# Ledger of designs, part 184: peptides against a protein of PDB entry 3T7K

Target 1, 248 residues: chain A of PDB entry 3T7K
Amino acid sequence: KAEKILARFNELPNYDLKAVCTGCFHDGFNEVDIEILNQLGIKIFDNIKETDKLNCIFAPKILRTEKFLKSLSFEPLKFALKPEFIIDLLKQIHSKKDKLSQININLFDYEINGINESIISKTKLPTKVFERANIRCINLVNDIPGGVDTIGSVLKAHGIEKINVLRSKKCTFEDIIPNDVSKQENGGIFKYVLIVTKASQVKKFTKLINDRDKNETILIVEWNWCVESIFHLNVDFTSKKNVLYQKK

## One batch from the design tools (peptide; made by RFdiffusion4, then SolubleMPNN)

Design b2_p25_8_s3 (from b2_p25_8, 7 letters changed)
Fold by OpenDDE base, seed 2:
Structure b2_p25_8_s3 (fold): chain B 248 residues (1-248), chain A 25 residues (1-25)
Amino acid sequence: as target 1 above (248 residues)
Amino acid sequence: SFEEYLKELEKENEKALEEALKNSL
């Protein structure tokens, strides 16, 4: 059926998209439309797997979903597109009125607002955003909204190697792991990096660390610090936004 | 249908996750 529908076109584009969707297409696609998309070089996956070499995200806007945040870790992310790309494409293909010899849909017309070439270019870097920031090992409180698994998965996708989950009510100094990164000569590496949800946790962890490991560098942030770093694919250590405690 | 119900549930779960991940201190 898809072949018969596409036979009216002299040439078919190959978009070369391996995509996931978030905030759109919850109902999926019918078998005919999936086959049409496949013939156009558009493959949509249900979940993110590294083996699939995903290069595209469909979303109506910038979202804070796991899929959207992880899409910025694709190697590279080639396109971040609005769902209207698929809608208009399928509409054009199913249209009986237009004696179109060619599909005339340009990917660049459907870019998600705020995902620009500067962001896309950074996804081509050989390193991840937190790797570039010398953040390898972090401490994450167990009461984080969204859950430690989801948050941890996003952080790992962006170059954090080790996530230590802290039981906020029961943890001691011995439960806190150092960020095991070789000291760069120019300083700026934090020995302890923590993501917390409450001011009481800041007080607790700051005390535990300062009492047992004096004069060490500490960075305590909220989840939004990580999100902003991901959206920019850059960690700005000059900004105090979403930083709850910093000791250099 | 049950299939429609599952799709609605998936949509609601994605929205709930988005809201949860927006939360700050």
Scores: peptide ipSAE 0.018, ipTM 0.520, DockQ to the pose 0.105
Fold by OpenDDE base, seed 3:
Structure b2_p25_8_s3 (fold): chain B 248 residues (1-248), chain A 25 residues (1-25)
Amino acid sequence: as target 1 above (248 residues)
Amino acid sequence: SFEEYLKELEKENEKALEEALKNSL
C-alpha cells in the first residue's frame, strides 16, 4: 500500500532520521504511515537505546521529559524537530490534489524553538556535559520527584557514572559518597555533589559533611540545576541559580 | 481494547512524569 502511494513521486528524499517522540504522537502511527516514513529514511523508536544510534527528537517545544533530556546526549543530536514536520510530510504524500512530482519539505523549517546550532554542535563533543564539569559521582535523595531511576537514567546519559541514593531521613555521613575525580587542571572539583528537594536536607547534609570532613568542597543543587546544565550542554559554576549550597 | 488502554496509560504516565520533572524546591 505504501509503495502505491509513493509511486506518484519521481524522487523520494532520504532524511536519515532515527528518532524518538515526546509530547506528541501518543497514538503512534498506522502501519501504512510507518512504512511511508521508513521509505523516506525516517525511523521512529518507542524508547531510547544506545544501539539504535538515535539522532533526532520530535517534540512541540523544549520539554523536561526523560526522552527530551536524554536526546541532548545523542552522539550527535542532528535534528530537534516539531511534530508538524511529520504531519505536513504525510499530508503532502496523501494529498491527491497536488500535482507534486517531488516532496517539498525542508527539515530546517521545523526546528524546535530554542534548540539552535550552538546546542547541536555541543552534542558532537567527545565528552558529556557532566563529564566536562568533573561530576562523575553524585548523591541523590530518594524522595526526588520523577523518581531516582528516571532522574538517575538522565544523569547517566549525560556522563554521571555513579549515583548514590540517599535515604533522606536515615542517612549518615558514611552513606555520602565523594565525587572521585582526578584533579584535572581546568575547573573547580567538588568533593561532594548532592541533588536535594528540601531545605532541611541542605541543613542535614552540610552539617554531616562539615562535622566529619571539614574544609572539603560541597555542591548542593536542585534538579533544575541539572536541567539547565543539560539544556545548555554546559555547567556554569559561576551561576548561583538553582544552587542551594556551595563551598569552594 | 487492551492496546487502547495501554496507549492511554502511556499518555497519562508521560504527563505525570513531565509534571514531576518540572517540580522544583
Scores: peptide ipSAE 0.017, ipTM 0.519, DockQ to the pose 0.095
Fold by OpenDDE base, seed 4:
Structure b2_p25_8_s3 (fold): chain B 248 residues (1-248), chain A 25 residues (1-25)
Amino acid sequence: as target 1 above (248 residues)
Amino acid sequence: SFEEYLKELEKENEKALEEALKNSL
């Protein structure tokens, strides 16, 4: 059926998109539209797998969803597009009125606001954002909204190798892991990095660390610190935004 | 079909999870 619909076009674009969707297309696509998109080089996946070599995300705007945050870890993210790209494309293809010999839709007109070329270019870097920031091992409180698995998966996608889950009510100093990064001369390395949800946790962890490992470097942040770092594909250690405690 | 039902459930669950993450984070 798709072939018959597309036969009216003399030339078909190949968009070469391997995409996931977030905050849009919750109902998916019908079989004919999937086939049409596939013939145009647009393949939509339900889930993010590294083996699929995803290069695109569809979303109405910048979102804090797992898929959106992980899309910024694609190698590279080529396109971050509004769902209107697909909508307008399918509308044009299904339109019988326009004797269009060619599909006239420019994907560059559908870029997500706030995802600029500077962000896209950083996804071509050989390293991940937290890797560049010398953050490899973190401590994550178990009561984090969204759950430790989802949050942990996002953080791992962005170069965190080890996530230690802390039972906020029961943890001791021995449960806190150091950020085991070889001291590179030029980067402020924090020995302890923690993501917390509450001020009481800051008080607890600062006490535990300072009582047992005096004079060590500590970074305690909110999840929003990670999100901002991901959105910028850069960690700004000069910013106090979303930093709850810092000891250099 | 049961397979279609499972796919719909998966989509609904994914949507709910994404919405929860958006609102909680």
Scores: peptide ipSAE 0.017, ipTM 0.513, DockQ to the pose 0.129; fails the geometry check
Fold by OpenDDE base, seed 1:
Structure b2_p25_8_s3 (fold): chain B 248 residues (1-248), chain A 25 residues (1-25)
Amino acid sequence: as target 1 above (248 residues)
Amino acid sequence: SFEEYLKELEKENEKALEEALKNSL
């Protein structure tokens, strides 16, 4: 069926997209449309796997979903596109207007607002955003919204090697792990990095660390600090936004 | 179908996650 539909075109583009969707196409595609997309070099996957070498995300806008945040860790992310790309493409292909010799859809017309070439270019870097920031080991409170597994998976995709989950009510100083960075690249290294959800945790962890390791560097942030760092593919240590406590 | 149910569940989970992550302090 797909071959018969596509036979009216003299040339078919090869878009070379390996994509996931978030916030769109929840009902999926019919078999004919999947085959059409496949013949155009567009493969849509249900889940993110490193082995699939994904290079594209479909979303209506910037989202805070796991898929969207992880898409910024693709190597590289080639395109972040609105679902209208697929919609308009399929509409053009299914159009009974005999006069279309070519598919005239430009990927650049469908870019997600706020994902610009500066962001795309940073996904070509050999390192991940938190790796570049000398953050390899973090402490994560167990009561974080979204759950430690999802948050942890996003952080790992962006270069966090070790995630230590803290039982906020029961943890002691001995439960807090240091950010062990063997390679001093140019930049400030925080010995203790923590992601917390409330002011009482800031008070608790600052006390525990300062009582036992008085002279060490501490960074305590909200989840939004991580999200902003991911969206910019850069950690700005000069910004106090979403930083709850910092000791240099 | 079971596949439709899974897609609906995925949609709900994505929305719930977006809201949960957005509202994280």
Scores: peptide ipSAE 0.018, ipTM 0.536, DockQ to the pose 0.117

Design b2_p25_8_s4 (from b2_p25_8, 9 letters changed)
Fold by OpenDDE base, seed 1:
Structure b2_p25_8_s4 (fold): chain B 248 residues (1-248), chain A 25 residues (1-25)
Amino acid sequence: as target 1 above (248 residues)
Amino acid sequence: SFEKYLEELKKKNEEALKKAEENAL
């Protein structure tokens, strides 16, 4: 069926997209449309797997979903496209009125607002955003919205090697892990990095650390600090936005 | 019709967006 539909075109583009969808196409596509997309070099996956070498995301806008946040860790993310790309493509292909010899759809016309070439270019870097920031080991409170597994999975995709989950009410100093990074010459390394949800946790963890390890560097942030860092593919240590406590 | 299918797909995408916004991390 797909071959018969596509036979009216003299040349077919190869878009070379390996994509996931978020905030769109939750029910997938019919078999004919999947085959059409496949013949155009567009393969859509249900889930993110490293082995699939994903290079594209479909979303209507920047979203705070696991898939969207992880898509910024693709190596590289080639395209972040609006679902209208697929809609217009299928519309052109299924149109009986247009005796088009060629498919005339440009990927660049469907870019997600706010995902620009500056963001795309950073996905070509050999390192992840938190790796570049010398953040390898973090402490995460167990009461984080979205759950420690989902949040932890996003953080790992972006270069966090070790996530220590803290039981906020029962946690002692011995439960807090250091950010074990070899001293690189030119970067301020925080010995303790913590993601917390409330002011009482800031008071607790600052006390525990300062009472036992008085002279050490501490960074305590909200989850939004991580999200902003991911969306920019850059950690700005000069910004106080979403930073709850900092000791240099 | 294919047009009806596309309109249904667009409607589902609007619903999917709302769900994604409601479940934002």
Scores: peptide ipSAE 0.711, ipTM 0.967, DockQ to the pose 0.879
Fold by OpenDDE base, seed 2:
Structure b2_p25_8_s4 (fold): chain B 248 residues (1-248), chain A 25 residues (1-25)
Amino acid sequence: as target 1 above (248 residues)
Amino acid sequence: SFEKYLEELKKKNEEALKKAEENAL
């Protein structure tokens, strides 16, 4: 059936998209449309797997979903596209009125607002955003909204190697792990990095660390600090936004 | 009709967006 529909076109584009969707197409596509998309080089996957070599995300806008946040870790992310790309493509293909010899849909017309070439270019870097920031081992409080598994999975996708989950009420200094990164001479490495949800946790962890490991560097941030770093694919250590405590 | 299918798809996408915003990390 798809072949018969596409037979009216002299040449078919190959978009070379391996994509996931978020905030759109939750029910997927019918069998005919899936086959049409496949013949155009558009493969849509239900879940993110490293083996699939995903290079695209479909979303109506920048979203704070697991899929969207992880898409910025693709190697590379080639395209971040609005769902209207698929809608307009299918509309042209199924249209009986237009004697269209060719499909005239340009990917660049459907870019998600705020995902620019600067962001896309950073996904081509050999390192992840937190790796570049010398953040490899973090402490995460167990009461984080979204859950430690989801948040941890996003952080790992962006170069955090080890996530230590802290039970905020019962944890001691011995439960806090150092960020084991070789001291670069030019500063900016924090020995202790923590993601917390409450001011009471800041007070607790700051006291525990300062009482037992005096004069060490500490960074305590909110989850929003991580999100902003992911959306920009850059860690700005000069910004105090979403930083709850910093000791250099 | 195909037009009806596309309209339903657009409506479902609006619902999907709303759900994604409600479940933001």
Scores: peptide ipSAE 0.709, ipTM 0.967, DockQ to the pose 0.899
Fold by OpenDDE base, seed 5:
Structure b2_p25_8_s4 (fold): chain B 248 residues (1-248), chain A 25 residues (1-25)
Amino acid sequence: as target 1 above (248 residues)
Amino acid sequence: SFEKYLEELKKKNEEALKKAEENAL
């Protein structure tokens, strides 16, 4: 029993972690180690659910996985930790040699490179990254790598309310949805926001929109524009990186 | 042994990382 293993410690830390894993621990943990982790206030979940109030991600580095991208939408993300935290913790706990009265593992020593306090602090904001950017409704082409469901789920986690899937070969102007956001006085609002994969789609959608609505604002981006926005928890409208077409 | 278990866990994590990189969104 985990209790017998932990009984050698005079004091146990409570890490208060509700975590998911990506790029590590695919097979999970044995029952004893799960119980040990639970006694230390570490709960690991298989999937992301809003009801679980997740606050931690375990990953070896910044990854472009669904779990990692969604973890940046946690409210807040308190910790982004390397899997070595768990490994070293279990190693210390199962070690028979160390008459350690206390577990001496600091969470801050295991931070994922590139997830700094600035990123963590932005997860405490009351709004999501795309919500702050006045992007609530987007058009997504159906041939996007990773699939519309996965990509759409990530985008929704980050404040996009409506995802319209465009069949790029068959779509008409009527199939394109506007980004219905209230005119904020000081924010550049794009009426049409599209995520596309090909230059031919840019040409098609720009023509369809401009032929029907010549004066409207258009933003056409690659998926990488969304990823960069998520990783920074900020949309930089001054950057042309991964922007395929912009009409202000 | 517990040491063997940890070594196996580390190896599996290397494989998991590789898979995550291959399946990057």
Scores: peptide ipSAE 0.710, ipTM 0.967, DockQ to the pose 0.899
Fold by OpenDDE base, seed 3:
Order: structure tokens, then sequence, then C-alpha cells
Structure b2_p25_8_s4 (fold): chain B 248 residues (1-248), chain A 25 residues (1-25)
């Protein structure tokens, strides 16, 4: 059926997209449209797997979803596109009225607002954003909204190797892990990195660390610090935004 | 019709966006 629909075109573009969707196409596509998209080099996956070599995200705008945040870790993210790309493409293909010999849809007309070439270029870097920031081991409080598994999965996609989950009410100093990174010459290394949700946790963890490991470097941030770092694909250690405690 | 399918798809996308915003991390 797809072949018959596409037979009216003299040539077919190959978009070379391996994509996931977020905030759109939750129910997927019908079998015919999936086949049409596949013939145009557009493969849509339900879940993110490294083996699929994903290079595209479909979303109506920048979203704080697991899929969107992880898409910024693709190697590289080639395109971040609005769902209207697929809609307009399918409209053109299924149109019986248009005497179109060619598909005339340009990917660049459907870019998600706020995902610019500067962001795309950073996805071509050989390192992940938190790796570049010398953040490999973090402490995460167990009461984080979204859950430790989802948040942890996003952080791991962006170069955090180890996530230690802290039971905020019961944890002791011995439960806190250091950020074990070799001293690289050019970056502020924090020995302890923590993501917390409450001011009471800041007070608790700062006391625990300072009482037992005096004069060590500490970074305590909100989840929004991580999100902003992901959206910019850069950690700005000069910014105090979403930083709850910092000891250099 | 294809037009009906596309309209349903757009409506579902609006719902999907709303759900994504409600479940923002």
Amino acid sequence: as target 1 above (248 residues)
Amino acid sequence: SFEKYLEELKKKNEEALKKAEENAL
C-alpha cells in the first residue's frame, strides 16, 4: 500500500532520521504511514536505546520529559523537529489534488524553538556535559520529584557514572559518596556533589560533611541546576542560579 | 478520511503535550 502511494513521486528524499517522540504521537502511526516514513528514511522508536543510534527528537517545544532531556545526549543530535514536519509530510504524500512530482518539505523549517546550532554543535563533542564538568559521582536524595530512577537515568545519559541515593531522614556521613575524579588541570572539582529538594537537606549534608571531612569542596544544587546545564549543554560554575550551597 | 485522521492526530498531540507538561521533570 505504501509503495502505491509513493509511486506518484519521481524521487523520494532520504531524511536519515532515527527519532523518538515526546509530547506528540503517543499512539504512534498507522502501519501504512510507518512504512511511508520508513521509505523516506524516517524511523521512529518507542524508547531510547544506545544501539539505535538516535539522532532526532520530535516535540512541539522544549519539554522537561525524560526523552527530551536524554535527546540532548545523542551523539550527535542532528535534528530537533516539531511534529508538524511529519503532519505536513503525510499531508503532501496523501494529497490526491496536488500535482506534486516531488516531496517539498525542508527539515530546517520545522526546528524546535530554542534548539539552535549552538546546542546541536555541543552534541558533537566527544564528552558529555557533566563529564566535561568533572561530575562523575553524585548524591541524590530519595524524595526527588520524578523519582530517582528517571532522574538518575537522565543524569547517566549526560555522563554521570554513579548515582548514590540518599535516604534524607536516615543518612549519615558514611552514606555520602565522594565525586572521585582525577584532578584535571582546568576545572573546579567538587569532592561532594549533591542534588537536594529542601533547605533542611542542605543544612544536614553541609553539617555532616564539614564535621567529618573539613575543608573539602562541596556543591549542593537543585534539580533545576541539572536541567539548565542539560538545556545549555554546559555547566556554568560562575552562576549561582539553582545552587543551594557551594564551597570551593 | 485522511483529513479526519489528521484532525484526530492533531487532537491527540494536544493531549500528549498537556500530559508532557503535567509530568515535567
Scores: peptide ipSAE 0.710, ipTM 0.967, DockQ to the pose 0.895

## One batch from the design tools (peptide; made by RFdiffusion4, then SolubleMPNN)

Design b2_p26_1_s1 (from b2_p26_1, 11 letters changed)
Fold by OpenDDE base, seed 2:
Structure b2_p26_1_s1 (fold): chain B 248 residues (1-248), chain A 26 residues (1-26)
Amino acid sequence: as target 1 above (248 residues)
Amino acid sequence: SIKEEWEKYVKLIEEREKKGDIREPK
């Protein structure tokens, strides 16, 4: 069926998209449309796997979903597109209008608002955002919304190598791991990096660390700090936004 | 319409995002 539908075109574009969807197409595609998209070089995946070399995200706007956040770790993210691209494309293909010589849809007309070339260019960097920020090992509280697995997966996609999960009510100083990064003179390297959800956790962890490892550098942030860093593909250590405690 | 359905779905996502939950609704 897909071949018959596409036979009306003399030339077919190859978009070369390996994509995931978030906030759209949650019901999936019918078999014919999937075949059509595949013939146009558009492959849509259900899940993100590194081996698939994904380069595209479909979303109606910037979202704080796992898929969207991880898409910014693609190597590179080539396109962030509105789902209307697919809709208009399929509409044109299914149109009963006379023999069209070619499909006239430009990818650039469907860019997600807020994902600009600056962001796209940063996905071409050889390092990940947290790697560039000298954050390799972090402590994550176990009561984080979304769960430690989901949050941890996003963080790892963006360069965190080790995630230590803290049981906030039972943890001691010995349970907190240091960010094992060599001290560079000009880099704000924090020995202890923690992502927490509550003010009580800030008080607890600051006390534990300061009592046992006096004069060490500490960074305690909320999840939104990570999200903002991902959306900008840059960690701004000068900003106090979403920082709950900082000791330099 | 498909767009209206997406808008409803996105609204659900955004509600979850306010709570810090980044899991997409089923």
Scores: peptide ipSAE 0.563, ipTM 0.943, DockQ to the pose 0.921
Fold by OpenDDE base, seed 1:
Structure b2_p26_1_s1 (fold): chain B 248 residues (1-248), chain A 26 residues (1-26)
Amino acid sequence: as target 1 above (248 residues)
Amino acid sequence: SIKEEWEKYVKLIEEREKKGDIREPK
């Protein structure tokens, strides 16, 4: 059926998109449309796997979903597109107008607002954002919204290698892991990096660390600190935004 | 419309995001 529909076109574009969707197409596609999209070089995946070499995300706008945040770790993210691209494309293909010899849809017209070339260009860097920031090991409180698995997955996609989950009410100093990075000459490395949800946790962890490991560097942040870092594909250590405690 | 449905869905996502939950609604 898809072949019959596409037969009216003299040539078909190859968009070369391997994409996931967030905030759109949650009901999926019918079989015919999936086949049409595949013939146009558009493959849509349900989940993100590194082996799939994804290069595109469809979303109506910038979202803080797992998929959107992970898309910024694609190597590279080539396109962040509005779902109207697919809608208009399929509309043109299904159109009964006899005279359409060519598909005339330019994907550059459907860029998500706020995802600029500067962001896209950074996805071509050989390192991940937290890797560049010398954050390899973090401590994550277990009561984080969304769950440690989801949050951890995003953080790992962006270069964090080890996520230590802390039981905030029961944890001791021995449960806190150091950020095991080699001392680089030119960058401030925090020995302890923690993502917390409550002010009480800041008080607890600062006390535990300062009592047992005096004069060490500590960075305690909110989840929003990570999100902002991901959206900028850069960690700004000069900013106090979303930083709850910092000891240099 | 499909767009209206997406808008509603996005609102649900954004409400969850305000709480720090980045899991997409089913």
Scores: peptide ipSAE 0.596, ipTM 0.950, DockQ to the pose 0.905
Fold by OpenDDE base, seed 3:
Structure b2_p26_1_s1 (fold): chain B 248 residues (1-248), chain A 26 residues (1-26)
Amino acid sequence: as target 1 above (248 residues)
Amino acid sequence: SIKEEWEKYVKLIEEREKKGDIREPK
């Protein structure tokens, strides 16, 4: 029993982690180890739910997985840690050799490379990244890799309220939804925002919009535009990187 | 080795990511 194993320690740390894993521990944990981790204030979840108030991600490095991208929407993300934290912790606990009075593992020693304090600090903001960018409604092509549900879920986690799925071969102008946001003074509001996968889609959608709704603002981007925005927790409208078409 | 298993798993993830698939392999 986990209690018997932990009884050898005089004091136990409370790490206060509510975490998901990506790129590691795909086989899960045994029941004893889960119980041990729970006693140390480490709770591992299989899926991300807002109600769980997750604050931690375990990953060997920065990944572009659904879980990793969504972890940057946590409120706040307190820790992004390498899985070696758990490995070393469990190793120390299961060790027979040393009558260890204390567990001496520091979370800060296991930070994922590239997730810095600047990124972490932005997760404390009261708004989400796309919310701050005045992107509320987007159009997403149905042939997006990973599927519209997965991609849409990530986008929603980061403040997009409505995902309109476009059937790229059959869609008409009437199928394209506007980004219905109140005009703010600082500019950067696009009436039509689209995520596409192919150059042919850019041509099609630009034509449809320009023919029917002249002189309106259009932003057409690749999925990587969204990813970069998430990783920076900021949308840079001055950058042309991953932008396929823009009309201001 | 746990690390080796993770490396293999991460490789699979990265291959999918190159295609834009962000779903974690089962």
Scores: peptide ipSAE 0.597, ipTM 0.950, DockQ to the pose 0.888
Fold by OpenDDE base, seed 4:
Structure b2_p26_1_s1 (fold): chain B 248 residues (1-248), chain A 26 residues (1-26)
Amino acid sequence: as target 1 above (248 residues)
Amino acid sequence: SIKEEWEKYVKLIEEREKKGDIREPK
């Protein structure tokens, strides 16, 4: 069926997209359209797996979804596109046009607002954003919205190797893990990095750490700190935004 | 329209995101 539909075109583009969708196409595609897209070099995946070498995200706008955040960890993210790309493409293909017509859709016309070349270029870096920031091990409170698995998965995609989940009400100092990174010259390394949800946790963890491991560096942030870092593909340690506690 | 459906869906996502939940609505 797809072949018959595509037979009207003299030449088919190869977009070379391996994509996931967020905030769009939640109902999926019919079999014919999937085949059409495949013939055009567009493969849409339901889930993100590293082995699939994904290079594209479809979304109406910048979203703070798991998929969108993870897409910024693609190696590289080649395209962040509005779903209208697919819609317009399929519309042209399904249109009753004379034989020998061409598909005239330029994917560059469908870029998501706010994802610029600067961001895209950073996805070509050999390291991940938190790796570059010397954040390898973090402590994550168990009451984080979205759940520790989802949040942890995003963080791991961006270079955090170990996620230690803290039971906020029951945790002791011994439950807190250090950020095990080698001392780099001229780099701010925090021994303890924590993502928390409320001020009471800040008070608790700062006390626990300061009482037992005096004079160590501590970074306690909100989830939004991570999100901002991901969207910029850079950690700005000079910013106090979304930082709840910092001891250098 | 499909666009309207997406817009509604995105609104739901954004509402969840405001609460820090990055899981997409089912």
Scores: peptide ipSAE 0.598, ipTM 0.950, DockQ to the pose 0.916

